# Designs tried in a protein design run: peptides against a protein of PDB entry 4Z63. Part 105

Target 1, 334 residues: chain A of PDB entry 4Z63
Amino acid sequence: LCLGMNDLTGNIPEDLFHLKRLNLLGIQENRLSGSLSREIRNLSSLVRLDVSWNLFSGEIPDVFDELPQLKFFLGQTNGFIGGIPKSLANSPSLNLLNLRNNSLSGRLMLNCTAMIALNSLDLGTNRFNGRLPENLPDCKRLKNVNLARNTFHGQVPESFKNFESLSYFSLSNSSLANISSALGILQHCKNLTTLVLTLNFHGEALPDDSSLHFEKLKVLVVANCRLTGSMPRWLSSSNELQLLDLSWNRLTGAIPSWIGDFKALFYLDLSNNSFTGEIPKSLTKLESLTSRNISVNEPSPDFPFFMKRNESARALQYNQIFGFPPTIELGHNN

## One batch from the design tools (peptide; made by RFdiffusion4, then SolubleMPNN)

Design b2_p15_6_s4 (from b2_p15_6, 10 letters changed)
Fold by OpenDDE base, seed 5:
Structure b2_p15_6_s4 (fold): chain B 334 residues (1-334), chain A 15 residues (1-15)
Amino acid sequence: as target 1 above (334 residues)
Amino acid sequence: DTSSYITSDLLPERP
């Protein structure tokens, strides 16, 4: 049953929960309000539940033990409060959980040992507090993780050295500290291709440790952190780099010539720093900017990107990395 | 010169 993208109001009719053979319920992008009924438990055949972009409130019901086939739960952009229900945090069937942009609070706790199918987790823009959950690497299939805009004061856990499944990771604006530790840990994530750390590590030094290595890194975004230091030498070994944003920092020194050796680099923003010297001639030879054949068929993160121009400007949403125009921004380096 | 930066924490504008 798909009723998304309408102007539906009120709550879900209780009689809908008698549909025991229902595999898909999509009611996203409406004005549905009230609590999500516990009677969702009666939908024992449910594979996909999409209630995103509504006005739902209250706690998410603890009924996911009665939904053994549920693979997809999309509840982003609602008013949900409380924590993740215990049955949801223990779901062995769930592949994707999206609860971005709610009012969920408390400590983030997932039983990753039980969540054997979890591939994508989006809990961005909530009110989770405390530390990042140390057991996330126990979610052996977890590839996509967005935890942006939560209050995870502290450091990236040491256990994340073992996060082999991690490919796409966003922690933007989560009050994180110690960028040196974070990068030192995350370099061990052999499948990490996308790393977004914008609005963290305020005023720290960007490490220039040549022992750091991100073999498969395609997207690095560490913008608006007021970071000090220079262009990090370790980044030169990330031969697959496609997008680099280090804008709105306090980086100094020259832009190194190796920045033009990245064959796939199509987006470079080094603006609003304190870089000096000449523009490397190697940037004029970037193959990605001269050839039309950028392979668009690369997997993208499940979480959106936003280009924020000014504090007052509307952000442009990009659902895919290749949605960004080919860009070289070197402005405002004074 | 678009003084911009990329992030993932912004809310899409509701229409």
Scores: peptide ipSAE 0.417, ipTM 0.839, DockQ to the pose 0.689
Fold by OpenDDE base, seed 4:
Structure b2_p15_6_s4 (fold): chain B 334 residues (1-334), chain A 15 residues (1-15)
Amino acid sequence: as target 1 above (334 residues)
Amino acid sequence: DTSSYITSDLLPERP
């Protein structure tokens, strides 16, 4: 049943929950309100539940133990409060959980040993607090993780050295500290291709440790952190780099010539730093800027990117990395 | 646009 993208109001009719053979319920992008009914438990054949972009409130019902076929739960952009219900946090069937832009709170707790199928987690823009959950690496299939805009104080857990499944990771604006530790840990994530750390590590030094190595890194975004230091030499070994944003920091020194050696680099923002010297001539030789054949079909994170402009609340949303135009921004340097 | 930066924490504009 697909009723998304309408102007439906009120709550879900109770009789809808008698549809025991229903595999897909999509009621997204409406004005549905009230609590999400516990009677969802009656939808025992449910594979996909999309209630996103509504006015639902209250706690998410703890009925997911009665939904053994549920693979996809999309509840982003609602008014949900409380935590992730225990049955959801223990779901062995769940592949994707999207609860971005809610009012979920408390400590983030997932039973990753039970969540054997979880591959995508979007909990961005909630009210989770405390530390990042140390057991996330136990979610052995978890590839996509957005935890941006939560209050995860402190450091990236040491356990994330074992986060082998991690490919796309966003922690923007989560009050993280110790960028040196974070990078030192996350370099062990051998499948990590996308790392977004904007609005963290305020005023710290960007490490220039030659021992750091991100083998598969394609997207690095560490903007608006007031980071000090220079362009990190370790980044030159990330031969697959496609997008680099280090804008709005306090980085100094020269832009190194190796920045032009990245064959796949199509987006570079080093603006609003304190870089000095000449613009490397190697930037004029970037192959990605000379050929229009950006392979649009590469895997992208499930979470969106946002280009924030002019301190406005409005931002351009990009759902894919290749949605960004080919860009070289070097403005507002010394 | 030199006044912009990329993040993942912004909310999409509500329609």
Scores: peptide ipSAE 0.439, ipTM 0.855, DockQ to the pose 0.658
Fold by OpenDDE base, seed 2:
Parts: C-alpha cells; sequence; structure tokens
Structure b2_p15_6_s4 (fold): chain B 334 residues (1-334), chain A 15 residues (1-15)
C-alpha cells in the first residue's frame, strides 16, 4: 500500500494493521501525526515500512521481533524520541535502517552479531551521545554508515581497524577528537571509498605520515576543522581520488604538483586555507576535467551530501558524488 | 560560491 506524497493528516487508521499480507507500507511525505502504533506488529508480512517525512512522535514501538521479513525501515524526518528499540537493534532481517533527522537519544546500541543483513545505517542528525559503538565492525555486511551530527565525544574506536565491510562513512559534526588516530585506524578499512569528517578535530594537525595509506579512497571531505599542517604526502598514493574537500582549514605551504596526477579527480576544494606559492601546472592536465565524461556509474553512499554555505542555513543537497560540478576551488588563500 | 564546504550533516529540519 503506497499512500506517500499526499496531504494525509491524523493517525493511521487501526484497521490498516489488519492487513496481514501487506508487504509494503509507504505513507511517507504526509502530515501523519501521533505515535507509531504498536499494532504494526500485526503486519507480519511487511518487507518495507516507509513512514518518513511525517509528524510522528513518541518512541518507536518495540515490535520488530514480530516483523521477521522486514528489510527496509525508513523513518527519517519525524519527531521520534527515545532509543532504537531492542527488537530493531537485534533484527536479523533488516538490510536498511534510516532514522535520520529525528530526536533519538541515549547511547547508540546495536546488536551487530544479530543484525547479519544490515548493509545501510543512517542515524544522522539525532541526539545520540556517548562514544561510537565499538561493535559496529561486527555488522559484517554494513557498508554505508551515517552517524553525522550526533554527540560522539572521543576517538574512533580501535576496533574499526577490522571494519572490512565499511565503504561509505560519515561522521560530520560529531564532536570527534584525534584525527591522527582516526586516520591511523580507518586506513585499515580496505573497502573504504568515502570518508566525510567535516566539523571535527577542531584545531588539530592534519597528519603528514608517509605510513598512512588509503588504497581505495575516492572521496575525502575534511572541511571546516581548523586543521593545521600542509597537504599530506600520504594522500598522493590514493590514485582513485575523485573528490577532495579540505576547505576552511588552516593548512599552509605549497599545493604540491602531485595533486594534478589524480586521473579521476574532478572536484578539488582547497579554499579558505593559508596555502602559498604558485598554482601547480599539473592541475591544467587533469584528465577528468579535459576529456572524459567519466560516466562513472559507481556506487555512491546512501546518505546525502550537502554543500553548505558558511553564512546561510541553506545547503544544497547532492544525492550522488557525481552530482557535484567539476570544480577547482583555490580561493581565499593567503 | 567560494564560501561553501561539503558536509554530510543537516540542520534539523522540522517535520
Amino acid sequence: as target 1 above (334 residues)
Amino acid sequence: DTSSYITSDLLPERP
């Protein structure tokens, strides 16, 4: 049953929960309000539940043990409070969980050993606190992780060295500290292609350690961290780099010539730093900007990117990396 | 606009 993208108001009629053969319930993008009924437990055949973009409030009901076929739960942009229900945090069927932009709080806890099918997790823009869950690497299929805009004080857990499934990782604006430790850990994630760390590590030094290596890194965003240091030499070995944003830091020194050797680099933002010297002539030879419509039908993160203007609350949303225009921004360097 | 940066966090959007 798909009733999304209407102006429906009020609560879900209780009689709807008698539809025991229902595989898909989509009621997204309405004005539905109140609590999400416990009677969703009666939808025992449910594979997809989309209640996103509504006015739902209260706690998410702890009934997911009665939904053994549920693969997709989308509840982003609601007023949900409390934690992730225990039955949801233990769901063996769930592939995708999106609860972005709610008011969920407390310590983030997932039973990753039980969540054997989980491949995408979006919990961005909530009120989770404490530390990053050390057991996330136990979610053996977890590829896409957005935990941005939560309050995860501290460092990236050492256990993330074993996060083999991790491909797309966002931790923007999550009060993280110790960028040297974070990069030293995350370099072991051999499938990591996208790393977004904007608005963390305030005032730290960007490590220039030649021992760091990110083999499959395509997207690196570490903007607005007030980072000191220079362009890191270790990045020159990331031959697949497509997008680099190091804007709004305090990076110094010259822009190195090797920045023009990246064949796939189509977006470069080094603006609002303290770089000096000449613009490398190698930037004029970037193949991605001259010849190839790299129609890279490459897998992208499930979480959106935002181009945020410093002074405006408005951000442009980009659902795909290749939605960004080919860009070289070197402005506002002194 | 040269004054932008990329992030993955959103301001809370009121439903």
Scores: peptide ipSAE 0.435, ipTM 0.863, DockQ to the pose 0.506
Fold by OpenDDE base, seed 3:
Structure b2_p15_6_s4 (fold): chain B 334 residues (1-334), chain A 15 residues (1-15)
Amino acid sequence: as target 1 above (334 residues)
Amino acid sequence: DTSSYITSDLLPERP
């Protein structure tokens, strides 16, 4: 049943929960309000539940033990409060959990040893506090993780050295500290292709350690951190780099010539830094900007990117990396 | 836009 993108108001009719054969319930993009009914437990055949973009409030009901076939739960952009229900945090069937843009709070806890099917987690823009959950690497299929805009104080856990499944990781604006430790840990994530760290590490030095290596890194975004230092030499070994945003930092020195050696680099933003010297001639030879044959069909993160304008409350949303226009931005340097 | 940066966080969009 799909009733999304309407002006439906009120609660879900109770009789809807008698549909024991229902595999898909989509009621997204409405004005449905109140608590999400516990009677969802009666939908024992449910594979996909989409209640996103509504006015739901209260706690998410702890009924997911009665939903053994549930693979997809989308509840983004609601007013949900409390924590992740225990049955949801222990779901062996769940592949995707999206609860972005809610009011969920407390310590983030997932039983990753039970969540054997979880491959995508979006909990961005919530009120989770404390530390990043050290046991996330125990979610052996977890590929996509968005934890942006939570209050995770401290550092990236050392356990994330073992996060072999991790491919797409967003931690933007999560009050993280110690970029040197974070990069030193995350370099061990051999499948990591996308790393977004914007609005963290305030005023720290971007490490220029030649021992750092991100073999599969395609997307690196570390914008608006007020980072000091220079263009990091270790990045030159990330031969698959497609998108680099280091804008709105305090980076100094020359833009190195090796930046033009990235065959797949189509988006470069180094604006609003303190770079000096000449623009490398190698940038004029970027193959990705000269060739029309960019493979648009590469896997992208499940979480969106946002191009935020200074002083604007509005951001442009990009659902795919290749949705960004080919860009070289070097403005506002000295 | 020379005044932009990429992020993955949004301000809570009021529904």
Scores: peptide ipSAE 0.432, ipTM 0.860, DockQ to the pose 0.518

Design b2_p15_7_s2 (from b2_p15_7, 6 letters changed)
Fold by OpenDDE base, seed 5:
Formats: sequence, structure tokens, C-alpha cells
Structure b2_p15_7_s2 (fold): chain B 334 residues (1-334), chain A 15 residues (1-15)
Amino acid sequence: as target 1 above (334 residues)
Amino acid sequence: VVISNGSRWVSSVEL
């Protein structure tokens, strides 16, 4: 049953929960309000539940033990409060959990040893507090993780050295500290292609450690951290780099010539730093800017990107990095 | 100097 993208109001009719053979319930992009009924437990055949972009409130009901076929739960952009229900945090069937842009709170706890199918987790823009869950690497299929805009104080856990499944990771604006430790840990994530760390590490030094290596890194975003230092030499070994944003830092020195050796680099933002010297002539030889053959078939993160052109501008949402125009921004260096 | 955050930045954060 798909009823998304309408002007539906009120609650879900209770009689809908009598549909025991229902595999898909999509009611996204409406004005549905109130609590999500516990009677969703009666939908024992449910594979996909999409309640995203509504006005739902209250706690998410602890009934996911009665939903053994549930693979997809989308609840982004609601007013949900409380924690992740225990039955949801233990779901062996769940592939994708999206609860971005809610009011969920407390310590984030997931039983990753039980969540054997979880491949995508979006909990961005919530009120989770405490530390990052150290057991996330036990989610052996977890590739996509957005935990941005939460109150995760402290450092990236040392256990994330073992996060072999991790491909797309965002921790933007989560009050994180110690960028040196974070990069030193995350370099061990051999499948990491996208790393977004914007609005963390306030005023720290960007490490220039030649021992750091990100083999498969395609997207690095570390904007608006007020980071000190220079263009990091370790980044020159990330030959697959496609997008680099280091804007709104306090980076100094020259832009190195090796920045033009990235064959796939189509988006570069080094704006609002303190870079000096000449623009490298190698930037004029970027194949990605001269050829139309950007392979559209590359995997993208499940979480959206937001581009803000200026402080007063509305953010533009991009669901894929390839939605970004080919860009070189070197403005406002002094 | 009001460092106006007047440039483009990429985030996964809803703004």
C-alpha cells in the first residue's frame, strides 16, 4: 500500500493494521500526526515501512520482534522522541534504518551482533548523547553510517579500526574532538570511500602524517573546522579522490602540485583558508574537468549531502555526489 | 573581520 506524497492528515486508521499480508506500507510525505501505533505489530508480513516526512510524535513502539520480515524502516523527518526500541536495536531482518531528523535522545545502543543484515544506518540530526557506540564494527554488513548532528562528545572509538564494512561515514557537527586520532583510526577502514567530518575538531591541527593512508577514499569533506596546518601530504596517496572540501579552515602554505594528479577529482573547495603562492598549473590538466566521462555508476552514500553557497543561502540537497557541478573554489585565501 | 561563512560548504547535515 503506497499513499505517499499526498496531503493526508490525522492518524493511520486502526483497521489498516488488520492487513496481515501487507508487505509494503508507504505513507511518506504527508501530514500524518500523533503516535505511531503499536498495532503495526499486526503487520507480520511487513518488509518495508515508510512513514518519513510526516508529523509523527512520541516514542517509536517496541514491536519489531513481531515484524520478522522487516528490511526497511524509514522514519526520517518526524517528531519521534525517546531511544531506539530494544526490538528494533535487535532486529536480525533489518537492512536499512533511517530515522534522520527526529528528536531521538539518550545513548545510542544497537545490538550489532543481532543486527546481522543491517547495511545502512541514518540517525543524523537527532539528540543522541554520550559517546559513539563502540560496537558498531560488529554490524558486519554496515556500509552506510550517518550520525551527523548529534551530541557525540569525545573521540572516534578505537574499535572503528575493525570497521571493515564501512564505506560511507558522516559525523558532521557531532562535537567530536581529536582529528589526529580520528584519521589514525579511520584509515584502517579499507572500504571507506566517503568521509564527512565538517563542523568538528574546532581549531585543531590537520595532521600531516605521511603514515596516514586512505586507499579507496573518493570523498573527503572536512569543512568549517577552523583547522590549522597545511595541505596534508598523506592525501596525495588517495588516487581515487573525486571530491575534496577543506573550506572554512585556517590552512596555510602552498596548494601542492599533486592536487592536479587526481584523475577523478571534479570538485575541489579550498576556499576560506590562508593558502598562499601560485595556483598549481596541474589543476588545468584535471581530466575530470576536460572530459564528460564522469562514470555515473559509482556507489553513492544513502545519506544526502547539503551544499550551502553562503551563510544566508538555503542549503541545496544532493542525493548523489555526482549531482555537484564540476567545481574549483579557491576564493577567499589570504 | 566577520568571517562570513559566505562560501560553499558540503555537509551531510540538514541546514
Scores: peptide ipSAE 0.031, ipTM 0.721, DockQ to the pose 0.346; fails the geometry check
Fold by OpenDDE base, seed 4:
Structure b2_p15_7_s2 (fold): chain B 334 residues (1-334), chain A 15 residues (1-15)
Amino acid sequence: as target 1 above (334 residues)
Amino acid sequence: VVISNGSRWVSSVEL
């Protein structure tokens, strides 16, 4: 049943939950309100539940133990409160959980040893607090993780050295500290291709440790951190780099010539720093800027990106990395 | 440009 993209109001009729053969319920992009009924438990054949972009409120019902076929739960952009219900946090069938842009709170707790199928987790823009859950690496298939814009204070857990499944990670605007520790841990994530750390590490030094290595890194975004230091030498070994944003920091020194050696680098923003010297001539040789054939078929994060031109500007949403225009921004350096 | 994710979509419902 697909009723998305309408102006439906009120609650879901309870009789709808008698549809025991229903595999897909999509009611996204409406004005549905009230609590999500516990009677969703009656939808025992449900594979996909999409309630996103509504006015749902209250706690998410703890009935996911009665949904053994549920692979996809999409609840982004609602008014949900409380935590992730225990049955959802223990779901062995769940592949994707998207609860971005809610009012979920408390400590994030997932039983990763039970969540054997979980590959995508989007909890961005909630009110989760405390530390990052140390057991996330126990989610052995977890590839996409968005935890941005929560109140996860402190450091990246040491356990994330073992996060082998991690490919796309965003922790933007989560009050993280110790960028040196974070990078020192996350370099062990051998499948990590996308790392977004914008609005963290306030005033810290960007580490220039030549022992750091991110083998598969395609996207690095560490903007608006007031980071000090220079362009890090370790980044030169990330030969697959496609997008680099280090804008709105306090980085100094020269832009190194190796920045032009990245064959796939199509988006570079080093603007609003304190870089000095000449623009490397190697930037004029970026192959990706001369050939329009960006392979549109590369895997992208499941979570959206948001671009702001300035602090007062409305954020533009990009659902794919390849939605970014080929760009070199070096403005506002001294 | 500042790139982030997890921005609240402020649907300014201009009523």
Scores: peptide ipSAE 0.031, ipTM 0.678, DockQ to the pose 0.067; fails the geometry check
Fold by OpenDDE base, seed 2:
Structure b2_p15_7_s2 (fold): chain B 334 residues (1-334), chain A 15 residues (1-15)
Amino acid sequence: as target 1 above (334 residues)
Amino acid sequence: VVISNGSRWVSSVEL
C-alpha cells in the first residue's frame, strides 16, 4: 500500500492493521500525526515500513519482534521521542534503519550480534548522548553509518579497529575529541571509503604521522574544526581520493605538489585556512577536471551530504558525491 | 564549503 506524497491528515485508520498479507506500507510525505500505533504488530508479512516525512510523535512502539520479515524501516523527519525499542535493536531481519531528524534521546544501544542483516544505519540529527557504542563492529554487515549531529562526547572506540564492514562513516557535529586517536583507529577499517568528521575536534592539531594509511579513502571531509598543523603527508598515499574538504580550519604551510597527483580528485576545498606559498602547478594537471569521465556508477553513502557555501547560506543537499560540481577552492588563505 | 550530513531538512536516498 503506497499513499506517500499526499496531504493525508490525522491518524492511520485501525482497520489498515488488519492487512496481514501487506508487504509494503508507504505513507511517507503526508501530515499524519499522533503516535505510531502498536497495532503495526499485526502486519506480520511487512518487509518495508515507510512513515518518513510526517508529524508522528511519541515513542516508537516495541513490536518489531512480531515483524520477522521487516527489512526496511524509514521513519526520518518525524517527532519521535525516547530510545530505539528493544525489539528493533535486536531485529535479525532489518537491513536498513533510518530514523534521522527525530527527537530520539538517551544512550544509543544496538544488539549488533543479533542484527546480522543490518547494512545501513542513519540516526543523524537526533538527541542521543553518551559515548559511541563500542559494539558497532559486531554488526558484521554494517556498511553505511550516519551518527552526525548527536552528542557523543569522547573518543572513537578502540573496537572500531575491527570495523571491517564499514565503508561510509559520518560523525559530523557530534562533540568528538582526539582526532589523532580517531584517525589512528579508523585507518584499520580496510573498506572505509567515505569519512566525514566536520565540526569536531575543536582546535586540535591535524596529525602528520607518516605511519597513518587509508588505502581505499575516496572522500575525506574534516571541515570547520579549527584544526592546526599542515597538509598531512600520510594523505599522499590515498591514491583513490576523489573529494577533500579541509575548509574552515587553521592549517598552515604550503599546499604540497602531491595534491595534483590524485587522478580521481574532482573536488578540493582548502578555503578559509592559513596556507602560504605558491599554488602547485600539478593542480592544473588533475585528470578528473580535464576529462568528463567521472564514473557515475561508484557506490555512494546512503546518507545525504549537505553543502553550505557560507554560514548564512541555505545548505544544499546532494544525494551523491558526484552531484558536487568539479571544484578547486583555495580562497581566503591569509 | 562546509560539507556535513547533519541537516534537519533532507530525506535520505530511497533504497
Scores: peptide ipSAE 0.034, ipTM 0.713, DockQ to the pose 0.088; fails the geometry check
Fold by OpenDDE base, seed 3:
Structure b2_p15_7_s2 (fold): chain B 334 residues (1-334), chain A 15 residues (1-15)
Amino acid sequence: as target 1 above (334 residues)
Amino acid sequence: VVISNGSRWVSSVEL
């Protein structure tokens, strides 16, 4: 049943929960309000539940043990409060959980040993507090993780050295500290292709340790951290780099010539720094900016990106990295 | 919260 993108108001009719053969319930993009009924437990054949973009409030009901076929739960952009229900945090069937842009709070806890199928987790823009959950690497299939815009104080856990499944990771605006430790840990994530750390590490030094290596790194975004230092030499070994944003930092020195050696680099933002010297001539030779065939078919993270064209403009959402126009931004340097 | 920092790019942040 798909009733998305309407002006439906009120609550879900109780008789809808009698549909025991229902595999897909999509009621997204409406004005549905009140609590999400616990009677969703009666939908025992449910594979996909999409309640996103509504006015739902209260706690998410603890009934996911009665939904053994549930693979996809989308509840982004609601007013949900409380924590992740215990049955949801223990779901062995769940592949994707999206609860971005809610009012969920408390310590983030997932039973990753039970969540054997979880591959995508979006909990961005919530009120989770405390530390990052050290057991996330126990979610052995977890590839996509958005925890951005929460209040995770402290450092990236040492256990994340063992996060072999991690491919796409956003921690932007999460009150993280110690960028040197974070990068030193996350370099061990051999499948990490997308790393977003914007609005963290305020005023720290960007490490220039040549021992750091991100083999598969395609997307690095560390904007608006007020980071000091220079262009990091270790980044030159990330031969697959496609997108680099280091804008709104306090980076100094020259832009190195090796920045133009990235064959796949189509988006570069170094704006609003303190870079000096000449623009490297190698930037004019970037194959991705000169060639018509950017390989459009690369896997993208499930979490959205937002771009503001102007300070007064509404942020544009990009669902794919390749939705970004080919860009070189070097403005507002010295 | 409008992050009025002039940053053109903010990942996973509803601005």
Scores: peptide ipSAE 0.026, ipTM 0.709, DockQ to the pose 0.245

